# Designs tried in a protein design run: peptides against a protein of PDB entry 3JWR. Part 23

Target 1, 323 residues: chain A of PDB entry 3JWR
Amino acid sequence: TRELQSLAAAVVPSAQTLKITDFSFSDFELSDLETALCTIRMFTDLNLVQNFQMKHEVLCRWILSVKKNYRKNVAYHNWRHAFNTAQCMFAALKAGKIQNKLTDLEILALLIAALSHDLDHRGVNNSYIQRSEHPLAQLYCHSIMEHHHFDQCLMILNSPGNQILSGLSIEEYKTTLKIIKQAILATDLALYIKRRGEFFELIRKNQFNLEDPHQKELFLAMLMTACDLSAITKPWPIQQRIAELVATEFFDQGDRERKELNIEPTDLMNREKKNKIPSMQVGFIDAICLQLYEALTHVSEDCFPLLDGCRKNRQKWQALAEQ
Target 2, 298 residues: chain A of PDB entry 3JWR as posed
Amino acid sequence: TRELQSLAAAVVPSAQTLKITDFSFSDFELSDLETALCTIRMFTDLNLVQNFQMKHEVLCRWILSVKKNYRKNVAYHNWRHAFNTAQCMFAALKAGKIQNKLTDLEILALLIAALSHDLDHRGVNNSYIQRSEHPLAQLYCHSIMEHHHFDQCLMILNSPGNQILSGLSIEEYKTTLKIIKQAILATDLALYIKRRGEFFELIRKNQFNLEDPHQKELFLAMLMTACDLSAITKPWPIQQRIAELVATEFWEQGDQVGFIDFVCTQLYEALTHVSEDCFPLLDGCRKNRQKWQALAEQ

## One batch from the design tools (peptide; aimed at target 1 L189 A190)

Design b1_p27_1 (made by RFdiffusion4)
Pose (drawn by RFdiffusion4):
Structure b1_p27_1 (pose): chain A 298 residues (1-255, 281-323), chain P 27 residues (1-27)
Amino acid sequence: as target 2 above (298 residues)
Amino acid sequence: VQELVDRFVEAYTVSEEEEEELRTLIE
């Protein structure tokens, strides 16, 4: 509660000061308070704060709530993951220049979604909770964890003093939530795989076009995956360390080149055809693929 | 090592064809 006092009264530094405009950004050295501040700057500089009548008091309580609903004991899938994703999402809209390509309702949804796409993640994959017959698997059909991440995001938005959406017309609120649900579900790697082929062709055939309502919402799913694992596009020292965490969390459940080829380069290449200014992601990606391949040969 | 590869492949694929493709890439 004091954490709210201190936060809801601190000056939010500029985006330039926070270097959150950068695809090469890192959080290793930021405090907890600082990361929440960057998030406020994100909402502010995307005009989400002014266009949706958000009170500084409310947005702060909500951001803090999401922070405290990520598990600390979880290796990689903690708050800093949700944060590093939203920053990548933010950097994509700004420096990658996509904001000029989509509505205010969509930008707001993507940011809220990127922040909460893994809420309450208990450090285990959909495959495991299904095989172990976790009650969550009994409750949800497909995309089990991602359904849960959303159930949580919504629970928080309906919490008192957290309605950062309270300023929306009922129609606006209704469709924003629809897009947020789609965004969070799209971070299921299975859906990314079962859908990417369709998208990779519209790109390959120089046919892809945003104006098409459907082609757009497909891309929105592809954008979510793009930020969800943007960590693989980081400078080597960072990718080195964050791969250490994904490493431990996986080993804990058990108790890189093939993946980048299979999952990543394919995707970031497509994102750049859609937006050239998004190439740094593709550059950083194959750059790390280079260094992992060299290590694989010892 | 094989068990590790199996677990990893099953975590990141949705079909047998994709498992074969990912195994080829890892190799």
Fold by OpenDDE base, seed 2:
Structure b1_p27_1 (fold): chain B 323 residues (1-323), chain A 27 residues (1-27)
Amino acid sequence: as target 1 above (323 residues)
Amino acid sequence: VQELVDRFVEAYTVSEEEEEELRTLIE
């Protein structure tokens, strides 16, 4: 396609020029082409292109295929969300110095997972899929959408001309797919709530050890969640805009719940309760976010900007909630 | 604030059976 030719022939700017190592990064001013260029730079600077012998054209095609398989009519869970998740992963690996704690296969898997973790998202949560009796709810009992996202990821990876993993051995390929699946499934917040206690306790007791395979897998899950939720850490103007996108998508679901399911939506998805957004954001930060970024900062002190951003945004939301 | 925190925790809390099912899918 013309788009592929344009991307493949383009000069890829440095990570410094693109500012993709910054935790404060914003994609608002970037074109779709520029987001694809940023993604190429992430793979290159993490040494993934060189170490796994990726063909440039194949990588370009894969990126465009991933982007194409996000829906444009979804307010938040679209390509830009996936791209921002991947950028936060890149920043955590580079600026947060987590790269030195992981294998090349783990890094490869995490970046692919971050870009792919919400593929074909429909703008509704697992609860809606279950209650609407969607066909996907018959295939999977739990983490319905996350299983679907992984299936879409696998479909793209196996599509002609998109096989960025073709340079891997059979064992490396199997390991990579396992980690990708685990990472995508870990983005289910229900699973995060159940698993985070073990992670926080290990940190509290100073017993956390990345050499333990179970603890490594647990850490990768926590890191995925930290990147997936990283909008809460962004500078206030960026945080506000993203919060509006999230609210739009949630309210659209709530409207559909009323119309299609004849139920009253929860406050989080109720358009009539938009005045509660500030207090709900404070509650979200306290219940879900703060302890995660504290624990991540304990593992790597260079991730402090994420924690600091989260704390600052809590203060801003609290001030609005008090009005 | 505490009430809201409790609501978030409750909303995402799954049964032990569901937790085991999720764990087996990740392994």
Scores: peptide ipSAE 0.035, ipTM 0.691, DockQ to the pose 0.125
OpenDDE base, seeds 1, 3, 4, 5: peptide ipSAE 0.032, 0.032, 0.029, 0.029; ipTM 0.682, 0.718, 0.618, 0.676; seed 3 fails the geometry check

Design b1_p27_1_s1 (made by RFdiffusion4, then SolubleMPNN; from b1_p27_1, 12 letters changed)
Fold by OpenDDE base, seed 4:
Structure b1_p27_1_s1 (fold): chain B 323 residues (1-323), chain A 27 residues (1-27)
Amino acid sequence: as target 1 above (323 residues)
Amino acid sequence: SDALLEQFIESHTVSEEERERLRALIE
């Protein structure tokens, strides 16, 4: 395609020029082409292209295929969300120095997972999918959308001309797919809530050890969640804009819940209760976000900007809630 | 924080049984 030719022929700017190492990064001013260029840079600077012998054209095609398989009519869970998740992963690996704690296969898997974790998202949560009796709800009982996202990821990875993993051995390929699956499934916040207590307890007791395979898996899951939720850590103007996108998508679901399912939406998805957004954001930060970024910062102190951003945004939302 | 946690639970569950299971995991 013309798009592929343009991307493959383009000079890829440095990570410094693209600012993709910054935790404060924003994609709002970037074109789709620039987001693809950023993604190439992430793979390159993480040594994934070199170490796994990726062909440039194949990587370009894969990126464009992933981007194409996000829906454009979804307010938040679109390519830009996946891209921002991957950028946060890149920043955590580089600036947060987590790269030094992981294998190349784990890094490869995490980056692919971050970009792929919401593939073909429909702008509705698992509860809606289940209640609407969607065909996907017949295939999977739990984490319905996350299973679908992984299936889409696998489909793309195996598509002709998109096989960025073709340079891997069979064992490396199997390991990578296992980690990708676990990472995508970990983005189900219900699983995060279930598992986070173990992670926090290990940190609290100073017993956290990445040499333990189970603890490694747990850490990768927590890291995925931290990147998936990283909008809450962004500078306030960016946070506000992203919160508007999230609210738009949630309200769209709530409107559909009323119309299609004849149910009253929860406050989070109720357009009529938009005035509760600030207080809900404070509660979300307190209940879900703060402890995660505290724990992550304990594992790597260079991840502090995520925690600091989260704390600052809590203060901003609290101030709005008091008005 | 408790109110938001409840809203989160409600948004992710369709039955009282699922909500109770999720609450038990959070406690």
Scores: peptide ipSAE 0.023, ipTM 0.695, DockQ to the pose 0.197
OpenDDE base, seeds 1, 2, 3, 5: peptide ipSAE 0.022, 0.020, 0.022, 0.016; ipTM 0.680, 0.571, 0.683, 0.565; seeds 2, 5 fail the geometry check

Design b1_p27_1_s2 (made by RFdiffusion4, then SolubleMPNN; from b1_p27_1, 12 letters changed)
Fold by OpenDDE base, seed 2:
Structure b1_p27_1_s2 (fold): chain B 323 residues (1-323), chain A 27 residues (1-27)
Amino acid sequence: as target 1 above (323 residues)
Amino acid sequence: AEKAVERFIESHTVSEAEREELRALLE
């Protein structure tokens, strides 16, 4: 395609020029082409292209395929969300110095997972899918959408001309796919809530050990969640704008819940309760975000900007809630 | 979805033993 030709022929700017190592990064001013260029730079600077013998054209096609398989009519869970998740992963690996704690296969899997973790998202949560008796709810009992996202990821990876993993051995394939699956499934907040206690306890007791395979898996899951939620850490103007996108999508679901399911939506998804957004954001930060970024910062002190950003935004939301 | 998984397995394995192992991993 013309788009592929343009991307493949383009000069890829440095990570410094693109500012993709910054935790404060914003994609708002970037074109779709520029987001694809940023993604190429992430793979290159993490040595994934060289170490796994990726062909440039195949990588370009894969990136465009991933982007194409996000829906454009979804306010938040779209390509830009996936791209920002991957950028946060890149920043955590580079600026946060987590790269030195992981294998190349783990890094490869995490980056693919970050870009793919919400593929074909429909703008509704697992609860809606279950209650609407959607066909996907017949296939999976738990983490319905996350299983679907992984299935879409596999479909793309197996598509002709998109096989970025073709340079791997069979053992490397198995390892990479296992980690991708675990990482995508970990983005279900229900699973995060279930598992985070073990991670926090290990940190609190100074028993955390990345050489333990189970603890490694747990850490990768927590890291994925930290990147998935990273909008809460951004400078206030960016955070506020993203919060509006999230609210838009949630309100759209709430409207559908009223119309299609004949139920009253929760406050989070109720358009009439938009005045509660500041207090709900404070609650979300306290219940979900703060302890995660504290624990991540304990593993790597260079991730402190994420924690600091989260704390600053809590203050901003609290001030609005008090008005 | 299941068909896509199976196609992926078939494209990346050469033996039945490898296919069974990868299938178990992806379930």
Scores: peptide ipSAE 0.028, ipTM 0.679, DockQ to the pose 0.016
OpenDDE base, seeds 1, 3, 4, 5: peptide ipSAE 0.020, 0.023, 0.023, 0.022; ipTM 0.552, 0.471, 0.458, 0.461; seed 4 fails the geometry check

Design b1_p27_1_s3 (made by RFdiffusion4, then SolubleMPNN; from b1_p27_1, 12 letters changed)
Fold by OpenDDE base, seed 5:
Structure b1_p27_1_s3 (fold): chain B 323 residues (1-323), chain A 27 residues (1-27)
Amino acid sequence: as target 1 above (323 residues)
Amino acid sequence: SQEVVDRFIDSHTVSEEEREKLLALLQ
């Protein structure tokens, strides 16, 4: 395609030029081509291209295939969300110095997972999929969409001309796919809530050890969630704009719940309750976000900008809730 | 650092009921 030719021939700017090491990064001003260039830079600077012998054209095609399999009519869970998740992962690995704590296969898996974790998202949550008796709800009992996202990821990785993992041994390939699956499934907030207590206890007791395989898996799950939710850490103007996108998508779901399911939506999904957004954001930060970024900052102090951003945005949302 | 650990401990004030309620809204 013309898009592939343009991407494959383009000079990829440095990570410094693209600012993809910054926790404060915003994609709002970037074209789709520039987001793809940023993604190439992430793979290159993490040594993934060299270590796993990726062909440049194959990587370019894979990136474009991933981007194409996000829906354009979804307000928040689109390519830009996946791209921002991957950028946060890259920043956490580089600026947050987590790269030194992980294997090359784990890094490869996390980056692929971050880009792929919401593939073919429909702008509705698992509860809606289940209540609407969607065909996907017949395939999976739990984490319905996350299983679908992984299936889409696997489909792309195995598609002709998209096989970025062709340089791996059979054992490396199996290991990578296992980690990708676990990382994508970890983005289900239900699984996060279930598992985070173990992680927080390990941190609190100073017993956290990345050399333990179970604790490693747990950490990768928490890191994925931290990157997936990273919009809450962004500078206030960026956070506020992203919150509007999230609200738009949630209200669209609420409208569908009324129309298609004859259900009164919850406050989060109810367009008539826009005035509750600030207080709901404070509740979200307190219940879900703060402890995670505190724990992550304990594992690597260089991740502090994520925690600091989250705290600052809590203050901003609280001030709006008091008006 | 110990400061990060202390702040982490202080953040454990959210009730399980609030967590479950929020989860039910977000999933």
Scores: peptide ipSAE 0.022, ipTM 0.568, DockQ to the pose 0.066
OpenDDE base, seeds 1, 2, 3, 4: peptide ipSAE 0.020, 0.020, 0.020, 0.020; ipTM 0.616, 0.566, 0.595, 0.588; seeds 2, 3, 4 fail the geometry check

Design b1_p27_1_s4 (made by RFdiffusion4, then SolubleMPNN; from b1_p27_1, 10 letters changed)
Fold by OpenDDE base, seed 2:
Structure b1_p27_1_s4 (fold): chain B 323 residues (1-323), chain A 27 residues (1-27)
Amino acid sequence: as target 1 above (323 residues)
Amino acid sequence: LEELLDLFIESHTVSEEEAAELRALIE
């Protein structure tokens, strides 16, 4: 395609020029082509292209395929969300110095998972899918959408001309797919809530050990969630804009819940209760975000900008809630 | 999806046991 030819022939700017190592990064000013160039730079600077013998054209095609399999009519859970999740992962690995704690296969899997974790998202949560008796709800009992996202990820990875993992051995391939599956499934906040207590307790007791396979898996899950939620850490103007996109998608679901399911939506998804957004954001930060970024900062102190950003945004939301 | 996975297996798998393990991971 013309798009592929343009991407494959383009000069890829440095990570410094693209500012993709910054925790304060924003994609608002970037074209779709520029987001793809940023993604190529992430793979290159993490040594994934060299270490796993990726062909440039295949990587370009894969990136475009991933981007194409996000829906354009979804306000938040689209390509830009996946791209920002991957950028936060890249920043955490580089600026946050987590790269030194992980294997190349783990890094490869995390980056693929971050880009793929919401593929074909429909703009509705698992609860809506379950209550609407959607066909996907017949396939999976829990984490319905996350299983679907992984299936879509696997489909793209194995599609002709998109096989960025073709240079891997069978053992490396198995390991990579296992980690991708675990990482995508970990983005279900319901699973995060169930598992995070174990992680926080290990940190609190100074018993956290990345050499333990179970603790490694747990850490990768927490890191994925930290990147997925990273909008809450962004500079205030960026945070506000992203919060508006999230609210738009949630209100669209709430409108569908009224129309299609004949139910009253929760406050979070109720357009008539938009004035509660500031207080709900404070509650979300306190209940979900703060402890995660605190624990991540204990694993790597260079991740402090994420925690600091989260704290600053809590203050901003609290001030709005008091008006 | 299974057919696409088989393309990788056919190219990289040495034994049927390794293929079975890979399929089981994805299921």
Scores: peptide ipSAE 0.039, ipTM 0.653, DockQ to the pose 0.014
OpenDDE base, seeds 1, 3, 4, 5: peptide ipSAE 0.028, 0.025, 0.030, 0.038; ipTM 0.356, 0.357, 0.358, 0.656

Design b1_p27_2 (made by RFdiffusion4)
Pose (drawn by RFdiffusion4):
Structure b1_p27_2 (pose): chain A 298 residues (1-255, 281-323), chain P 27 residues (1-27)
Amino acid sequence: as target 2 above (298 residues)
Amino acid sequence: AIMEGWEMVEADPEAAKAEAERLALPP
């Protein structure tokens, strides 16, 4: 509660000061309070704060709530993951210049979604919770964890003093939630795979076009995956260390080159055809693929 | 996501490589 007091009264530094406009950004050295501040700057500089009548008091409580609903004991899938995803999402809209390509309702939804796409993640994959017959698997059909992440995001938005959406017309609120649901579910790697082929062709055939309502929402799913694992596009020292965490969390459940080829370069290449200013992601990606390949040969 | 991806690549490396080659986009 004091955490709210201190936060709701601190000056939010500029985006330039926070270097959150960078695709090469890192959080290793930021405090907890600083990361919440960057998030406020994100909402502010995307005009989400003014266009949706958000009170500083409410947005702060909500952001803090999401922070406290990521598990600390979880190796990689903790708050800093949600944060590093939203920052990548933010950097994509700004420096990658996509904000000029989509509505205010969509920008708000993507940011809220990117922040909460893994809420309460218990450090285990959909495959495991299904095979271990976790009650969550009994409750949800497909995309089990991602359904849960959303159930949580919504629970928080309906919490008192957390209705950062309270300023929306009922129609606006209704469709924003629809997009948020779609965004969070799209972070299921299975859906990314079962859908990307369709998108990779519209790109390949120089046919892809945003104006098409359907082609757009497909891209929105592809954008979510693009930020969800943007960690692979980081400078080597960072990718080196964040790969250490994904490493431990996986080995805890058990108790790189093939993946980048299979999952990543394919995707970031497509994102750059859609937006050239997004190339740093593709550059950093194959750059790390280069270092992991060299290590794989010892 | 990454962890699930590792399991997919580990399960069948040849299929994963062929799928990557099939989807490769020109620069």
Fold by OpenDDE base, seed 2:
Structure b1_p27_2 (fold): chain B 323 residues (1-323), chain A 27 residues (1-27)
Amino acid sequence: as target 1 above (323 residues)
Amino acid sequence: AIMEGWEMVEADPEAAKAEAERLALPP
């Protein structure tokens, strides 16, 4: 395609020029082409292109295929969300120095997972999918959308000319796919809530060890969640704008719940309760986000900007909730 | 699935906060 030719021929700017190592990064000013260039830079600077012998054209095609399989009519769970998740992963790996704690296969899997974790997202939650008796709800009992996202990821990876993993051995390929699946499934916050206690207890007891395979898997899951939620850590103007996108998508679901399911939406999904957003954001930060970024900062002190950003945004939301 | 986490917090904000406080790391 013309898009592929343009991307494959483009000079890829440095990570410094693109600011993709910054936890404060914003994609708002970037074109779709620039987001794809940033993604190429992430793969290159993580040594993934070299270590796994990726062909540049194949990587470009894969990135464009991933981007194409996000919906444009979804306010938040679109390519820009996946791109921002991957950028936070890249920043955590580089600036947060987590790269030094992981294998190249784990890094490869995490970056693919971050870009792929919401593929074909419909702008509705798993609860809506279940209540609407959607065909996907017949395939999976739990984490319905996350299973679908992984299936979409696998479909793309196996598509002609998109096989970025073709340089891997059979064993490396199987390991990578296992980690990708685990990482995508870990973006279900219901799984986060079930598993976070074990992670925080290991940190509290100073028993956390990345050499333990189970603890490694647990850490990768927590890191995926930390990147997926990373909008909450952004500078306040960025955070506000992303919160508006999230609210838009939630209200669109609530409108569909009224129309299609004949139910009253929850306060979160209720457009008429827009004034509760600040207090709900404070509740979300306190119940879900703060402890995660505290624990991540305990594993790597260089991740502190995520915690600091989350704390600052809590104060801003609290001030709005008091008005 | 940010939405599922939000729904769980919304369903019982006090329990969600209390659990978060129980899980909090020492400063």
Scores: peptide ipSAE 0.338, ipTM 0.894, DockQ to the pose 0.804
OpenDDE base, seeds 1, 3, 4, 5: peptide ipSAE 0.327, 0.279, 0.279, 0.315; ipTM 0.892, 0.883, 0.884, 0.888

Design b1_p27_2_s1 (made by RFdiffusion4, then SolubleMPNN; from b1_p27_2, 12 letters changed)
Fold by OpenDDE base, seed 3:
Structure b1_p27_2_s1 (fold): chain B 323 residues (1-323), chain A 27 residues (1-27)
Amino acid sequence: as target 1 above (323 residues)
Amino acid sequence: AWNEALELVGADPEAAARRAAEMALPP
């Protein structure tokens, strides 16, 4: 395609030029081509292209295939969300110095997972899928969409001309797919809530050890969530704009719940209760985000900008909730 | 996803945490 030719022939700017090492990064001003260039830079600067012998054209095609398999009519859970998740992962690995704590296969898996974790997202949550009796709800009992996202990820990885993992040994390939699956499934916030207590307790007791395979898996799950939710850490103007996209998608779901399911949506999904957004954001930060970024900062102090951003945005949302 | 997180928080975080704890981890 013309897009592939343009991407494959383009000079990829440095991570510094692209600012993709910054936790404050925004994609708002980037074209789709520029987001793809950023993604190439992430793979390159993490040594994944070299270490796993990725062909440049195959990587370019894979990136474009991943991008294509996000829906354009979904307000938030689109390519830009996946791209921002991956950028936060890259920043956490580089600026946050988490790269030094992980294997190359783990890094490879996390980056692929971050880009792929919401593939073919429909702009509705697992609860909606269950209540709508969607065919996917018959296939999976829990984490319905996350299983679907992984299936889409696997489909793309195995598609002709998209096989970025073809340079891996059989064992490396199996390991990578296992980690990708676990990482994508970990983006189900229900699973995060279930598992976070163990992580926080290990941190609190100073017993956290990444050499333990179970704790490693737990950390990768927490890191995925931290990147997935990283919009909450962004500078206020960016945070506010992203919150509007989230609200738009939620209200679209609520509208569908009324129309398709004949149910009254929850306050979060209810367009008529938009005035509750600031207080709901404070609740979200307190219940889900703060402890995670605190714990992550304890694993690597260089991740502090995520925590600081989250705290600052809490203050901003609280001030709006008091109006 | 942020959407699921906000829904869980909006529906009482403690209740959501209990429900989540009852869910099996994916294989």
Scores: peptide ipSAE 0.030, ipTM 0.666, DockQ to the pose 0.198
OpenDDE base, seeds 1, 2, 4, 5: peptide ipSAE 0.027, 0.025, 0.028, 0.029; ipTM 0.676, 0.654, 0.651, 0.641; seeds 1, 2, 4, 5 fail the geometry check

Design b1_p27_2_s2 (made by RFdiffusion4, then SolubleMPNN; from b1_p27_2, 11 letters changed)
Fold by OpenDDE base, seed 2:
Structure b1_p27_2_s2 (fold): chain B 323 residues (1-323), chain A 27 residues (1-27)
Amino acid sequence: as target 1 above (323 residues)
Amino acid sequence: GWIEALELVGADPEAAAAEARERALPP
């Protein structure tokens, strides 16, 4: 395609020029081509292209295939969300120095998972999919959408001309796919809520050990969630804009719940209760976000900008809730 | 080979290959 030819021939700017190492990064000013260039830079600067012998054209095609498999009619869970999740992962690996704690296969899997974790997202949650009796709800009992996202990820990875993992051994390939699956499934907040207590207790007791395979898997799950939720850590103008996109998608679901299911939506998805957004954001930060970024900062102190951003945004939302 | 690797992670290689052709950018 013309898009592929343009991407494959383009000079990829440095990570410094693209500012993709910054926790304060914003994609708002970037074209789709520039987001793809940023993604190439992430793979290159993590040594993934060299270590796994990726062909440049195959990587370009894969990135564009992933981007194409996000829906344009979804307000938040689109390519820009996946791209921002991957950028936060890159910043956490580089600036947050988490790269030094992980294997190259784990880094490869996390970056693929971050870009792929919401593939073909429909702008509705697992509860809506289940209640609407969607065909996907017949295939999976739990984490319905996350299973679908992994299936989409696997389909793209196996597509002709998109096989970025062709340089791996059979054992490396198996390991990578296992980690990708676990990482995508970990983005179900219901799984995060179930597992986070174990992680926080290990941190609290100073018993956290990344050499333990179970604790490694747990950490990768927590890191995926931290990147997926990273909008809450952004500078206030960026946070406000992203919160508007999230609210738009949730209100669209709530409107469908009324019309299609004859159900009164929850406050979070109720367009008529938009005035509760500030207080709900405070509640979300306190219940979900703060402890996660505290624990992540304990594993790597260089991740502190995520925690600091979350705390600052809590104060901003609290001030709006008091008005 | 890779087919066995896909099965071990609970993937259907044939379904993955068929649908992949429709949704990915062609060569």
Scores: peptide ipSAE 0.098, ipTM 0.641, DockQ to the pose 0.015
OpenDDE base, seeds 1, 3, 4, 5: peptide ipSAE 0.054, 0.050, 0.025, 0.029; ipTM 0.709, 0.595, 0.670, 0.623

